# Peptides against a protein of PDB entry 1ZZD, part 111

Target 1, 109 residues: chain A of PDB entry 1ZZD
Amino acid sequence: FQVVNPYLLRDLVDLGIWDEGMKQYLITQNGSIQGLPNVPQELKDLYKTVWEISQKTIINMAADRSVYIDQSHSLNLFLRAPTMGKLTSMHFYGWKKGLKTGMYYLRTQ

## One batch from the design tools (peptide; made by RFdiffusion4, then SolubleMPNN)

Design b2_p26_5_s2 (from b2_p26_5, 15 letters changed)
Fold by OpenDDE base, seed 5:
Structure b2_p26_5_s2 (fold): chain B 109 residues (1-109), chain A 26 residues (1-26)
Amino acid sequence: as target 1 above (109 residues)
Amino acid sequence: DEEKKNLEIIKKVEEEKKKLLEELEK
């Protein structure tokens, strides 16, 4: 699924600045691009008026579909008490490990 | 133990995240 506005995603991709780091940033910023220096002001203005996903929704979405773990790995801390920071780290970890198969979707408690 | 191992992983990932985010915000 898309953790950000599909139009925003398109625009970020068109700008060539979309990557995992950007994705993580957006998660931590509740989908907001307002703080990104590499984003044109025009784009910021455009999406400033657009309703953004609530932090809770983003966290839930990230936990459900955007955060991947390898089934072979035991990440008890994430499963036990998922927090925004942990979810972000987990997402980064999954990406860094290059998980392609055997992925597990985290479910928040 | 396993918890320490996980903490180590999290720590490493968070450090990398921090660096990456700093680059994004630069």
Scores: peptide ipSAE 0.010, ipTM 0.227, DockQ to the pose 0.220
Fold by OpenDDE base, seed 1:
Structure b2_p26_5_s2 (fold): chain B 109 residues (1-109), chain A 26 residues (1-26)
Amino acid sequence: as target 1 above (109 residues)
Amino acid sequence: DEEKKNLEIIKKVEEEKKKLLEELEK
């Protein structure tokens, strides 16, 4: 099964780029968003630095907080339409918490 | 500690994004 950090999923939904194509893309790219042309560079940089954390730490954090890509119900948690102020607060809070809970895509058999 | 350094870098990126989002809200 494949697991994605919920904050990454939220960011993709907020950008309006989450769809079946994006889902398949992430599967082929092992969760990397670095090659996406429609993602702000700041987000790429954020997740790039997260990617540079030790694999051991990333795995442990991802095990704590994760969303299965194939679980549509989990996606519904992030489909809420927040105000811009709420969106900003959510992003920063999520990033801070994500640093503790993991921002990595895991795939296990 | 390399992980600590990485977290500091991420923090800086978050601050930059915060500035960008604040500009969008104006």
Scores: peptide ipSAE 0.016, ipTM 0.242, DockQ to the pose 0.098; fails the geometry check
Fold by OpenDDE base, seed 3:
Order: C-alpha cells, then structure tokens, then sequence
Structure b2_p26_5_s2 (fold): chain B 109 residues (1-109), chain A 26 residues (1-26)
C-alpha cells in the first residue's frame, strides 16, 4: 500500500504532474520534490525533506493498513482499512501546524 | 512519549477528519 502526504498530493495534482512516473520518483527520493524541474520553487520551499515526525511512529500507525491514491489527476483517497483514519488525521494536523514535509511510504503487506 | 502525544492530537481532530475523509471519497 501507499501513503502520501495528502496536501503534497493535492499540490502535485493541481500542477497536473501526478502520474505513475511521479509516484515512482517519490518512492526513490523518499518523498522529496526538491529535484523536480517542473515544480515551482515556492512549492519546494513549502515542503521540506526533513522528517519532523517520527517515521517509526508513522510506520507503526500504518502497519498492516493500506490506502489507495488515485492517480487520475484528481485528489482521491481510498482507505481500505478504517484504522488509516489515524494516519490521515496526523497528516492533516501536521499540515495545519506548519509541518509541510513530503511524506511517502510504499509497503508490501 | 512522542507516540502518546501524537495519539492525543489525533483524538482531538477526529471530528474534522471524518468530514474531510468523506469529501475525499466522493
């Protein structure tokens, strides 16, 4: 399953650059968008590569859960497990508090 | 300790989360 910062995803979708290639790129770059040439600098400044939330905590909360992200240039979040609501809440709260780090996880159950 | 803090924060925003999730799934 995949877990992406929903606000980062929104911004990438708004730019019209979200696709399978972008998804794979984020995987290899651990969620960083700093190296993308087609992303405005303002957006790069907004999203940092530093992990301010414990990745271990995030992984524990997402363990054995799955979320599907639609890549059809629209922001769609499909939670396959109700418990993913906690992870989503963390992302939303983090965004509201100024934590704008790109966070991306891809795991195989 | 960090995990405990995060869990408490999550509980406080559950109502807002519910609304947002519904909108994202439509």
Amino acid sequence: as target 1 above (109 residues)
Amino acid sequence: DEEKKNLEIIKKVEEEKKKLLEELEK
Scores: peptide ipSAE 0.013, ipTM 0.225, DockQ to the pose 0.107
Fold by OpenDDE base, seed 2:
Structure b2_p26_5_s2 (fold): chain B 109 residues (1-109), chain A 26 residues (1-26)
Amino acid sequence: as target 1 above (109 residues)
Amino acid sequence: DEEKKNLEIIKKVEEEKKKLLEELEK
């Protein structure tokens, strides 16, 4: 399974690079964008995943940015076989509703 | 204190998730 930061999804969409290829990349990279050569370092620093920093740091960042990232809890929007369209729709819907927190739980089948 | 903060975040996320999923799962 994999967790995707909702703000990361936002920024990827805004950058116009959110597509099926990006989704597959994130799946293979456990949600990490650290290996992407075309992503600014600032974004890489901002979107370090649970596998890249301690849980404590993540929680602290969540408290500060109102973004909770934790794959150990049922805090995610669960998608077993998500499509890019579905993920995008969820993002925009959440944004319209003022959703500032929440994670995408992607099940790798 | 920190735990309380975390729980508040969790609660908020769960509530928002519930609303979102109710509409998006259809």
Scores: peptide ipSAE 0.009, ipTM 0.179, DockQ to the pose 0.037

Design b2_p26_5_s3 (from b2_p26_5, 16 letters changed)
Fold by OpenDDE base, seed 4:
Structure b2_p26_5_s3 (fold): chain B 109 residues (1-109), chain A 26 residues (1-26)
Amino acid sequence: as target 1 above (109 residues)
Amino acid sequence: MEEEKDKKIIEEVEKEKKKLEEELKK
């Protein structure tokens, strides 16, 4: 499973723009909101894509709260629609490693 | 055949993205 940034989720909900469409968009963009219209620039500046976040930071955010997205679906989107994704293969690998570590950490609490 | 499947996936995602963007502009 892919972890959605819990703080981003909160802010999107607060803005009233969180829905299934937003969810799918974030999957294809690996959490990037930079291309979204009508999102305050402050939020765009605040949130970074996975390659700009340390694994430790990812784990910390996931430990607080997480929303899981089907990993196979996300992977398929990255492979089948690479022009829509923000990640290179290397970045995806880093994200995957972070997710695995984070999930392990959450299981052990 | 596999290429066609990929094209369909891309098309569906792009449609959904466009819909979302249009909704956000309202």
Scores: peptide ipSAE 0.008, ipTM 0.208, DockQ to the pose 0.028
Fold by OpenDDE base, seed 5:
Structure b2_p26_5_s3 (fold): chain B 109 residues (1-109), chain A 26 residues (1-26)
Amino acid sequence: as target 1 above (109 residues)
Amino acid sequence: MEEEKDKKIIEEVEKEKKKLEEELKK
């Protein structure tokens, strides 16, 4: 499973570039959008830090999943309710503050 | 169908975001 930052998902949808191809690309890039030419640099800068947080969190907490792509299926996005809040808060705080660590966030379930 | 699921996820995230924002203001 690959966790996708839900705010990133929102932004990609808002840009109108979220499709099956994008999903596949994100899988191959472990969620990184840095290589996408059709994504504004502003978003790349914003989600670079968040992406790093996400990857670190995934490695350290394999059992926790917020929004993720199930690679074993048809590139569907899934939301694991039990851990969604925790990861969302971490991503949100990192996104907002530009922090490279998930150590500082509003703790939720 | 998949797109609709994505939208639902976004809606849930937005709700959570709002909650977190309120908590961060404390």
Scores: peptide ipSAE 0.011, ipTM 0.262, DockQ to the pose 0.095
Fold by OpenDDE base, seed 2:
Structure b2_p26_5_s3 (fold): chain B 109 residues (1-109), chain A 26 residues (1-26)
Amino acid sequence: as target 1 above (109 residues)
Amino acid sequence: MEEEKDKKIIEEVEKEKKKLEEELKK
Protein backbone atom coordinates (compact mmCIF):
# COMPACT_ATOMS: atom_id res chain seq x y z
CA PHE B 1 0.00 0.00 0.00
CA GLN B 2 0.92 3.66 -0.36
CA VAL B 3 0.03 6.81 1.50
CA VAL B 4 -0.16 9.98 -0.55
CA ASN B 5 1.94 12.86 0.73
CA PRO B 6 -0.47 15.37 2.26
CA TYR B 7 1.38 18.27 0.63
CA LEU B 8 1.02 16.58 -2.73
CA LEU B 9 -2.64 15.95 -2.13
CA ARG B 10 -3.11 19.63 -1.29
CA ASP B 11 -1.31 20.77 -4.40
CA LEU B 12 -3.23 18.40 -6.65
CA VAL B 13 -6.47 19.71 -5.20
CA ASP B 14 -5.31 23.29 -5.70
CA LEU B 15 -4.55 22.48 -9.32
CA GLY B 16 -8.07 21.15 -9.67
CA ILE B 17 -6.92 17.78 -10.95
CA TRP B 18 -7.72 15.60 -7.94
CA ASP B 19 -10.49 13.22 -8.94
CA GLU B 20 -11.21 9.53 -9.37
CA GLY B 21 -9.11 9.45 -12.50
CA MET B 22 -6.17 10.89 -10.64
CA LYS B 23 -6.60 8.36 -7.86
CA GLN B 24 -6.45 5.51 -10.33
CA TYR B 25 -3.49 7.10 -12.08
CA LEU B 26 -1.51 7.38 -8.86
CA ILE B 27 -2.26 3.76 -8.05
CA THR B 28 -0.94 2.61 -11.41
CA GLN B 29 2.05 4.95 -11.18
CA ASN B 30 2.96 4.01 -7.60
CA GLY B 31 2.33 7.53 -6.36
CA SER B 32 4.51 9.28 -8.94
CA ILE B 33 3.42 12.49 -10.63
CA GLN B 34 6.47 12.73 -12.85
CA GLY B 35 4.61 11.57 -15.91
CA LEU B 36 1.70 13.99 -15.65
CA PRO B 37 1.67 16.58 -18.43
CA ASN B 38 -0.65 18.93 -16.57
CA VAL B 39 1.59 19.34 -13.52
CA PRO B 40 4.16 22.15 -13.40
CA GLN B 41 7.76 21.00 -13.60
CA GLU B 42 8.59 22.91 -10.45
CA LEU B 43 6.09 20.81 -8.56
CA LYS B 44 7.50 17.62 -10.04
CA ASP B 45 10.98 18.63 -8.97
CA LEU B 46 9.81 19.47 -5.48
CA TYR B 47 8.09 16.17 -4.89
CA LYS B 48 10.87 14.20 -6.48
CA THR B 49 13.18 15.49 -3.77
CA VAL B 50 10.66 15.24 -0.96
CA TRP B 51 9.65 11.74 -1.96
CA GLU B 52 13.23 10.58 -2.21
CA ILE B 53 14.08 11.88 1.25
CA SER B 54 10.98 10.35 2.77
CA GLN B 55 11.63 6.99 1.18
CA LYS B 56 15.21 6.94 2.42
CA THR B 57 13.98 7.61 5.92
CA ILE B 58 11.48 4.78 5.73
CA ILE B 59 14.13 2.43 4.35
CA ASN B 60 16.43 3.16 7.26
CA MET B 61 13.71 2.64 9.81
CA ALA B 62 12.40 -0.52 8.21
CA ALA B 63 15.75 -2.19 7.59
CA ASP B 64 14.79 -5.13 9.79
CA ARG B 65 11.42 -5.59 8.10
CA SER B 66 10.25 -7.17 4.87
CA VAL B 67 10.57 -4.29 2.44
CA TYR B 68 11.02 -3.88 -1.28
CA ILE B 69 11.51 -0.96 -3.65
CA ASP B 70 9.57 -0.41 -6.84
CA GLN B 71 11.47 1.87 -9.20
CA SER B 72 9.31 1.43 -12.27
CA HIS B 73 8.28 5.10 -12.27
CA SER B 74 9.89 6.50 -9.13
CA LEU B 75 11.55 5.35 -5.96
CA ASN B 76 8.82 3.67 -3.95
CA LEU B 77 9.10 1.59 -0.81
CA PHE B 78 6.52 -1.00 0.07
CA LEU B 79 6.28 -2.48 3.52
CA ARG B 80 4.79 -5.81 4.46
CA ALA B 81 4.12 -5.60 8.17
CA PRO B 82 1.11 -6.05 10.43
CA THR B 83 1.87 -2.80 12.26
CA MET B 84 3.57 0.43 11.22
CA GLY B 85 2.91 2.72 14.15
CA LYS B 86 6.41 4.06 14.64
CA LEU B 87 7.15 4.30 10.92
CA THR B 88 3.86 6.04 10.28
CA SER B 89 4.43 8.54 13.07
CA MET B 90 7.89 9.45 11.84
CA HIS B 91 6.76 9.67 8.24
CA PHE B 92 3.81 11.88 9.12
CA TYR B 93 5.90 14.08 11.38
CA GLY B 94 7.83 15.32 8.37
CA TRP B 95 4.58 16.25 6.68
CA LYS B 96 2.74 17.61 9.70
CA LYS B 97 2.06 21.01 8.15
CA GLY B 98 0.20 19.34 5.32
CA LEU B 99 -1.82 16.88 7.41
CA LYS B 100 -4.73 19.29 7.65
CA THR B 101 -5.48 18.65 3.99
CA GLY B 102 -5.89 14.96 4.66
CA MET B 103 -4.07 11.89 3.45
CA TYR B 104 -5.27 9.32 0.95
CA TYR B 105 -4.51 5.64 1.31
CA LEU B 106 -3.75 3.88 -1.96
CA ARG B 107 -4.17 0.16 -2.35
CA THR B 108 -1.46 -1.09 -4.66
CA GLN B 109 -0.95 -4.48 -6.23
CA MET A 1 -6.69 -12.31 5.74
CA GLU A 2 -4.69 -9.78 3.73
CA GLU A 3 -7.65 -7.46 3.54
CA GLU A 4 -8.03 -7.56 7.29
CA LYS A 5 -4.37 -6.71 7.75
CA ASP A 6 -4.72 -3.76 5.41
CA LYS A 7 -7.73 -2.50 7.32
CA LYS A 8 -5.81 -2.61 10.57
CA ILE A 9 -2.96 -0.64 9.00
CA ILE A 10 -5.39 1.95 7.66
CA GLU A 11 -6.92 2.34 11.09
CA GLU A 12 -3.48 2.81 12.60
CA VAL A 13 -2.55 5.44 10.00
CA GLU A 14 -5.76 7.33 10.61
CA LYS A 15 -5.19 7.21 14.34
CA GLU A 16 -1.70 8.65 14.00
CA LYS A 17 -2.94 11.31 11.59
CA LYS A 18 -5.55 12.37 14.11
CA LYS A 19 -2.94 12.66 16.84
CA LEU A 20 -0.75 14.86 14.68
CA GLU A 21 -3.66 17.02 13.61
CA GLU A 22 -4.59 17.59 17.23
CA GLU A 23 -0.99 18.51 17.95
CA LEU A 24 -1.09 21.11 15.17
CA LYS A 25 -4.13 22.74 16.74
CA LYS A 26 -2.08 23.60 19.83
Scores: peptide ipSAE 0.011, ipTM 0.230, DockQ to the pose 0.226
Fold by OpenDDE base, seed 1:
Structure b2_p26_5_s3 (fold): chain B 109 residues (1-109), chain A 26 residues (1-26)
Amino acid sequence: as target 1 above (109 residues)
Amino acid sequence: MEEEKDKKIIEEVEKEKKKLEEELKK
């Protein structure tokens, strides 16, 4: 189960580069924007660090819930269905509170 | 509660993100 940072998705929408092609690209890149030529370097630098923070957060939550995490360049979780719902809700709640804009998310299996 | 712990973690992460954003503006 893969989740992409909603702050990143917001910024991509604001840049006007979010489309179906970009969506598929992010899926193949596990949420990384480092290889995108049309993204400002400052955003790449920001989300490089933000990605690390997000991974730390997920690891902490996973430890609390005894979930399995795949540390392969993506926010990848393997949970029981009820636990997945709770984790996803908590994560999106925190992001939404910080964003103060429409919530965008990318979810893949 | 576990839910409250998760909220605290998320809040801390958001705080760190904001600090980083401010640093990038310099």
Scores: peptide ipSAE 0.008, ipTM 0.232, DockQ to the pose 0.042

Design b2_p26_5_s4 (from b2_p26_5, 13 letters changed)
Fold by OpenDDE base, seed 1:
Structure b2_p26_5_s4 (fold): chain B 109 residues (1-109), chain A 26 residues (1-26)
Amino acid sequence: as target 1 above (109 residues)
Amino acid sequence: MEEEKDKEIIEKVKEEEEKLKKELEE
């Protein structure tokens, strides 16, 4: 499964660049926007920082059941596929900031 | 207003999510 952080989706829509082409691009780039020329650098920096969240921090966040009980699937994906770590961190970071939106699946495996 | 802009964005996101959901169900 490939999941997109709801904040990222919102920001792409706000920029008016969300379309089928963008969706396919994100699939091929594993959710990364760093290579997009039409995205402001400030936004790239923001999500770069989110991607740098340590695995330890992610696990600690998941341990807080009062807030992260709805993130069990995200945690499972993280444990099963290390390559999903960055995407999982973005999702957990969004949740920590008060985002209650569920996972946004771009594709299924 | 910013609130109205936010509502428009949310609506757009919801529309795209529903579209994607339908595609995944096929």
Scores: peptide ipSAE 0.013, ipTM 0.283, DockQ to the pose 0.017
Fold by OpenDDE base, seed 4:
Structure b2_p26_5_s4 (fold): chain B 109 residues (1-109), chain A 26 residues (1-26)
Amino acid sequence: as target 1 above (109 residues)
Amino acid sequence: MEEEKDKEIIEKVKEEEEKLKKELEE
C-alpha cells in the first residue's frame, strides 16, 4: 500500500507521530497501523485493513452505500484479492464510519 | 472496469494527500 490515506495522515499528525519514516512504515505494512505502539487502539480499530478483519466485516463494509466506490466494485471486495483501490476505499469507509457511529470489526478466528 | 476504477480512486487519494500535505506545511 503505497498511498497514505489523507484522513489517516491527519490523525497521525494530530498524534504528533507523522514523519517520512512513518509513511514508509505504512507502505511496508500495507497501510496497517496495528504494529504501532504509540497509536491508540481505537484508531487501530478504525483503520484495520482487509487482512485484519473477517469476511463478514468486509461484506458489511462493501454493502454500505456510502463507500467511495460503485456498487459493483464494493460487492466484489470479498470475491477477489484486495487491490490498492479496495484497500484505499476501506480506509475511506473506516474514517467515515468513525465520524458517524464508529466501526466494529470482527477478526478472523 | 474494476481496475480502472481502482486507479481513479488511488489518484484521487493521492491528490487529497498532496493537498493535505501542502496545507500542513503552510
Scores: peptide ipSAE 0.007, ipTM 0.206, DockQ to the pose 0.196; fails the geometry check
Fold by OpenDDE base, seed 2:
Structure b2_p26_5_s4 (fold): chain B 109 residues (1-109), chain A 26 residues (1-26)
Amino acid sequence: as target 1 above (109 residues)
Amino acid sequence: MEEEKDKEIIEKVKEEEEKLKKELEE
């Protein structure tokens, strides 16, 4: 079980590239889409994961917010009955608390 | 330079998220 950014999921669906293969790929890549050749660069930039952002930047930004984010492991929030609303809420909450794109939700086909 | 780029991306993401939030509320 892995949580994927709900907006990313939406965009992947809109691109018509969301499938079981993509799901498995994201799992193996810890949510990163940077290695996908069929994804627009703009989208890659938009959904750049915290692991793909310089650690220095993350640390500095975290310091500004007085919140350190451990990037050693992926942040996975597990919900028993996840909804888009809940995922979005958690995403924004995490962002407000200084988390930079660490939540991934993978839905089944 | 990379740090600045990262910051820029983060800010753009924030802006996009706010936009998406508004869209979802409608």
Scores: peptide ipSAE 0.014, ipTM 0.246, DockQ to the pose 0.080
Fold by OpenDDE base, seed 5:
Structure b2_p26_5_s4 (fold): chain B 109 residues (1-109), chain A 26 residues (1-26)
Amino acid sequence: as target 1 above (109 residues)
Amino acid sequence: MEEEKDKEIIEKVKEEEEKLKKELEE
């Protein structure tokens, strides 16, 4: 299964661009929105960062359960940008609180 | 069926997100 970031899914729906074509695109691009011309650059930048951090977090959690310290430091850096900061904080806090179970799952083709 | 399932998932995520936002503001 491919896990889609629930906040990304929300934002795509809010933009009114979520459809079957978008779904298939995300599957083929492994969740990346960087190549989409109809997505605001702000969202691309945000989810590029979130995606990279999420992957690092997963790797770190597999090696060290003290990942919360690293997340806290990352949060402090992202608080400089209010909009991105809120979403980043929510992402890390959601991870800590176990919101992974509420994520959207896609079947890979 | 797939579209309806997607809507249910999105609504669940939105509910959890709102809860999380409130917790972050405390």
Scores: peptide ipSAE 0.008, ipTM 0.245, DockQ to the pose 0.026; fails the geometry check

Design b2_p26_6_s1 (from b2_p26_6, 15 letters changed)
Fold by OpenDDE base, seed 3:
Structure b2_p26_6_s1 (fold): chain B 109 residues (1-109), chain A 26 residues (1-26)
Amino acid sequence: as target 1 above (109 residues)
Amino acid sequence: MEELERKLKEELEEALKELEKLLKEA
């Protein structure tokens, strides 16, 4: 499974370029958007540096709030044309069901 | 970039807060 930053997904949706093809691209490129010509350079620069930071931040925040994140219980998302609201709802639903993860996992269809 | 990072952290903070609520309800 491929771990993806939910805010990257949001930004791609906001750009109007998120679709099944984009999803498959991210899976094959291990989450990298650096090779996408239709993505603004500022977003490429942002997520080039923020990916590791965001993961660390989530872990730190979880620790501070006594929230245990177990990636062995991952929420696998099957998204085609998501919105931020949809992503959030799915994440919260998964958490409520006992899937304690701060990341989204994509898989091929 | 720093400003965007700060905003991201704030959003994640709020998200985690909501997740905690759901965890307690589960």
Scores: peptide ipSAE 0.014, ipTM 0.263, DockQ to the pose 0.082
Fold by OpenDDE base, seed 5:
Structure b2_p26_6_s1 (fold): chain B 109 residues (1-109), chain A 26 residues (1-26)
Amino acid sequence: as target 1 above (109 residues)
Amino acid sequence: MEELERKLKEELEEALKELEKLLKEA
């Protein structure tokens, strides 16, 4: 399972702020970097749009059989029968594809 | 919802561990 965005980890490492404390922070914050003072706002905006919102949605999707999420910048998800594992994989894949193509659509019916 | 969040956090921890390993090897 790749629940964590590798680019987020990379960026945090590049910023020199990655450590065990940061790791635990992310875990408690479900991957959110919005509260990190040393992270550029541009990155916060990016991950908010693509990752953070999706993480919140993933939790909700697990409880809802049919969910559609539209992130104009990178990611669109349409799920009829979501599972935690499936959503995690799709989220990661969507993010990766979004970075490469600017927009990625995941549809499951 | 809390249960789902807990599971997500556990997965995050595992994923981060794996990614850290991969970063080290890269």
Scores: peptide ipSAE 0.063, ipTM 0.552, DockQ to the pose 0.050
Fold by OpenDDE base, seed 2:
Structure b2_p26_6_s1 (fold): chain B 109 residues (1-109), chain A 26 residues (1-26)
Amino acid sequence: as target 1 above (109 residues)
Amino acid sequence: MEELERKLKEELEEALKELEKLLKEA
């Protein structure tokens, strides 16, 4: 599963910097915009404090558990496990609590 | 870990594609 911040994408579009290159950049950076010099610091701070930190936490926790996963099928089961679901819920709560906006779950597993 | 990263990036790509589509339609 993956959660994407619709407001982040909107903001990038509004800044006029959204393109295929930016999309690939976000993919390689796991959604982080911290390394972009053309993004206002205010936006970096906003997304860092809630969304980006939560995403990093999820990825790190998943990566930590991946040490015990050696097969693609096992990985899929892990991603669909209740633990990941709980992390998703916590991520949603953190986002709502911090930014008072909803998250868009484009695909859940 | 590399496999997990690959899968997460693939899903992120798919999610971004869908979100981008929604933004274009809005």
Scores: peptide ipSAE 0.062, ipTM 0.552, DockQ to the pose 0.038
Fold by OpenDDE base, seed 1:
Structure b2_p26_6_s1 (fold): chain B 109 residues (1-109), chain A 26 residues (1-26)
Amino acid sequence: as target 1 above (109 residues)
Amino acid sequence: MEELERKLKEELEEALKELEKLLKEA
């Protein structure tokens, strides 16, 4: 699963730094903003923490499932159960109010 | 690995397009 956080996109837009260049940067960095110098460290820490919590939750919920975390791509999970993606989306929805759209999960393999 | 990474990046691009569309409509 390729994970894309809609709240991250919103925050980048709110910062006024979202453009085609930023979009391409995210693509090349597999969704990571950690290396962006024009993003406040607070936001980097926020989304790092959120992602870590989300992954921990997924691992706990998928104890009886085959889960593979791609070490080369920080935002990729290989899950046998698509329901894990739905649960993760609900997790982020509950975490931050505003956007009603949960995280987008795109099945890769 | 290169081929897989390329495919993942293409999928991410499509996902971002969808999210951007949803954000605009919200």
Scores: peptide ipSAE 0.033, ipTM 0.518, DockQ to the pose 0.053

Design b2_p26_6_s2 (from b2_p26_6, 15 letters changed)
Fold by OpenDDE base, seed 1:
Structure b2_p26_6_s2 (fold): chain B 109 residues (1-109), chain A 26 residues (1-26)
Amino acid sequence: as target 1 above (109 residues)
Amino acid sequence: SAAERERRERELEEARKVAEELEKEA
């Protein structure tokens, strides 16, 4: 059993570090990015907290291509502004309300 | 550039396919 958060995959693509090596790393690490030195700590913290959300639901949301991240720098600034608790709450709220574009809006702020 | 956008879209599509494959294995 292994599930990788599809939003994480998109974030890795946006960081320009997604490749075959990264894919194999995630497979061997059961989807964990905690050991990656080239990933911002804020992203590690984010996906550590949002893992509590149903992975199946997240995959379905991502498959609809409702989430878009423009630039990695914008993402980093976004993650540094609010607390991880607030980010998690917003993510849960969007999930519960069926807001497919909620994360896009948040990351563009 | 247009080429960079196209590359990004391809990479995102590939990532999505990986996620779907992992869902099947789960």
Scores: peptide ipSAE 0.021, ipTM 0.372, DockQ to the pose 0.022
Fold by OpenDDE base, seed 5:
Structure b2_p26_6_s2 (fold): chain B 109 residues (1-109), chain A 26 residues (1-26)
Amino acid sequence: as target 1 above (109 residues)
Amino acid sequence: SAAERERRERELEEARKVAEELEKEA
């Protein structure tokens, strides 16, 4: 399964471009929006770093058989003060503490 | 089985390599 950034989902919905086609696109692109022509470049720049870090974290969690992190808090800190170091630290902290957060799951066929 | 365990270990190692590559690209 893929975990989708809830803020990304919100932004896509706010743009009015969220539909079944978008969902399938995200599944095939592992959550990346870089190839979407109808997304503002500012959002692409923002979510590029977030996407890369999140994917790394998810992969590491899977490798360590960890299921949940406090991703919501991690994203809040990053969006408020976008620093890779802060995001990484919070992700690892949440992972180590076994914190849970609300996530949107995309299940692949 | 031993074969299943080996497969899982290989898959995990490959996943870790991907994670490291993503970090370098970020």
Scores: peptide ipSAE 0.015, ipTM 0.334, DockQ to the pose 0.057
Fold by OpenDDE base, seed 4:
Structure b2_p26_6_s2 (fold): chain B 109 residues (1-109), chain A 26 residues (1-26)
Amino acid sequence: as target 1 above (109 residues)
Amino acid sequence: SAAERERRERELEEARKVAEELEKEA
């Protein structure tokens, strides 16, 4: 059983690389981004860790929708709910370490 | 901007549909 991480989908959209081609690629690759040439390596490394999360947790997170507030370069802000805590922490850490784009999300419980 | 947020929300919804398709094929 495979589930696409909702944070991954948001990151692809935020990178501006989401299109019909990307959609078909994800379908054929079962949600893996490791082979994508237009995705930063730091993001690939981050999601290697994300896939170590239990399927149950991923499914629960997929049902959660965060409200996008703002995005800017050089600043990453995350307001997270406890149910998204682990993934959000990893995502936040990954962006702080290597990703240029900043994202601000408002989480609801 | 509001327009940018609306665009992003639509794209996220489309991406979620892809996730659902992947779940069906898994």
Scores: peptide ipSAE 0.024, ipTM 0.421, DockQ to the pose 0.021
Fold by OpenDDE base, seed 3:
Structure b2_p26_6_s2 (fold): chain B 109 residues (1-109), chain A 26 residues (1-26)
Amino acid sequence: as target 1 above (109 residues)
Amino acid sequence: SAAERERRERELEEARKVAEELEKEA
């Protein structure tokens, strides 16, 4: 199960670089854009930060619940869990308003 | 331009469909 960040999709479309090749690239790279030469570094940094924050949070939550989750599929599993799904949605909402805001909401839960 | 905006909107919608397909296959 693989989830694509909708904000990433938007940004790639806005850059005019979305195509079948890009789709396949994202599939093979588990959503990472770090290796793309035609993407501005600022966007790479942004989505790197988002990924790091998300994974760290998911890992911590999984540990707290005594559930082992594979790192590559951790986000997908939580999206299917009702409570975790809400938290993920809050994270993305926070991202839309700024990373720090998203982190604030997650830390308060 | 309006035409450019419409193009981007169509492309975004197609991208969303792809994302949904990937989620179904996962």
Scores: peptide ipSAE 0.021, ipTM 0.410, DockQ to the pose 0.017

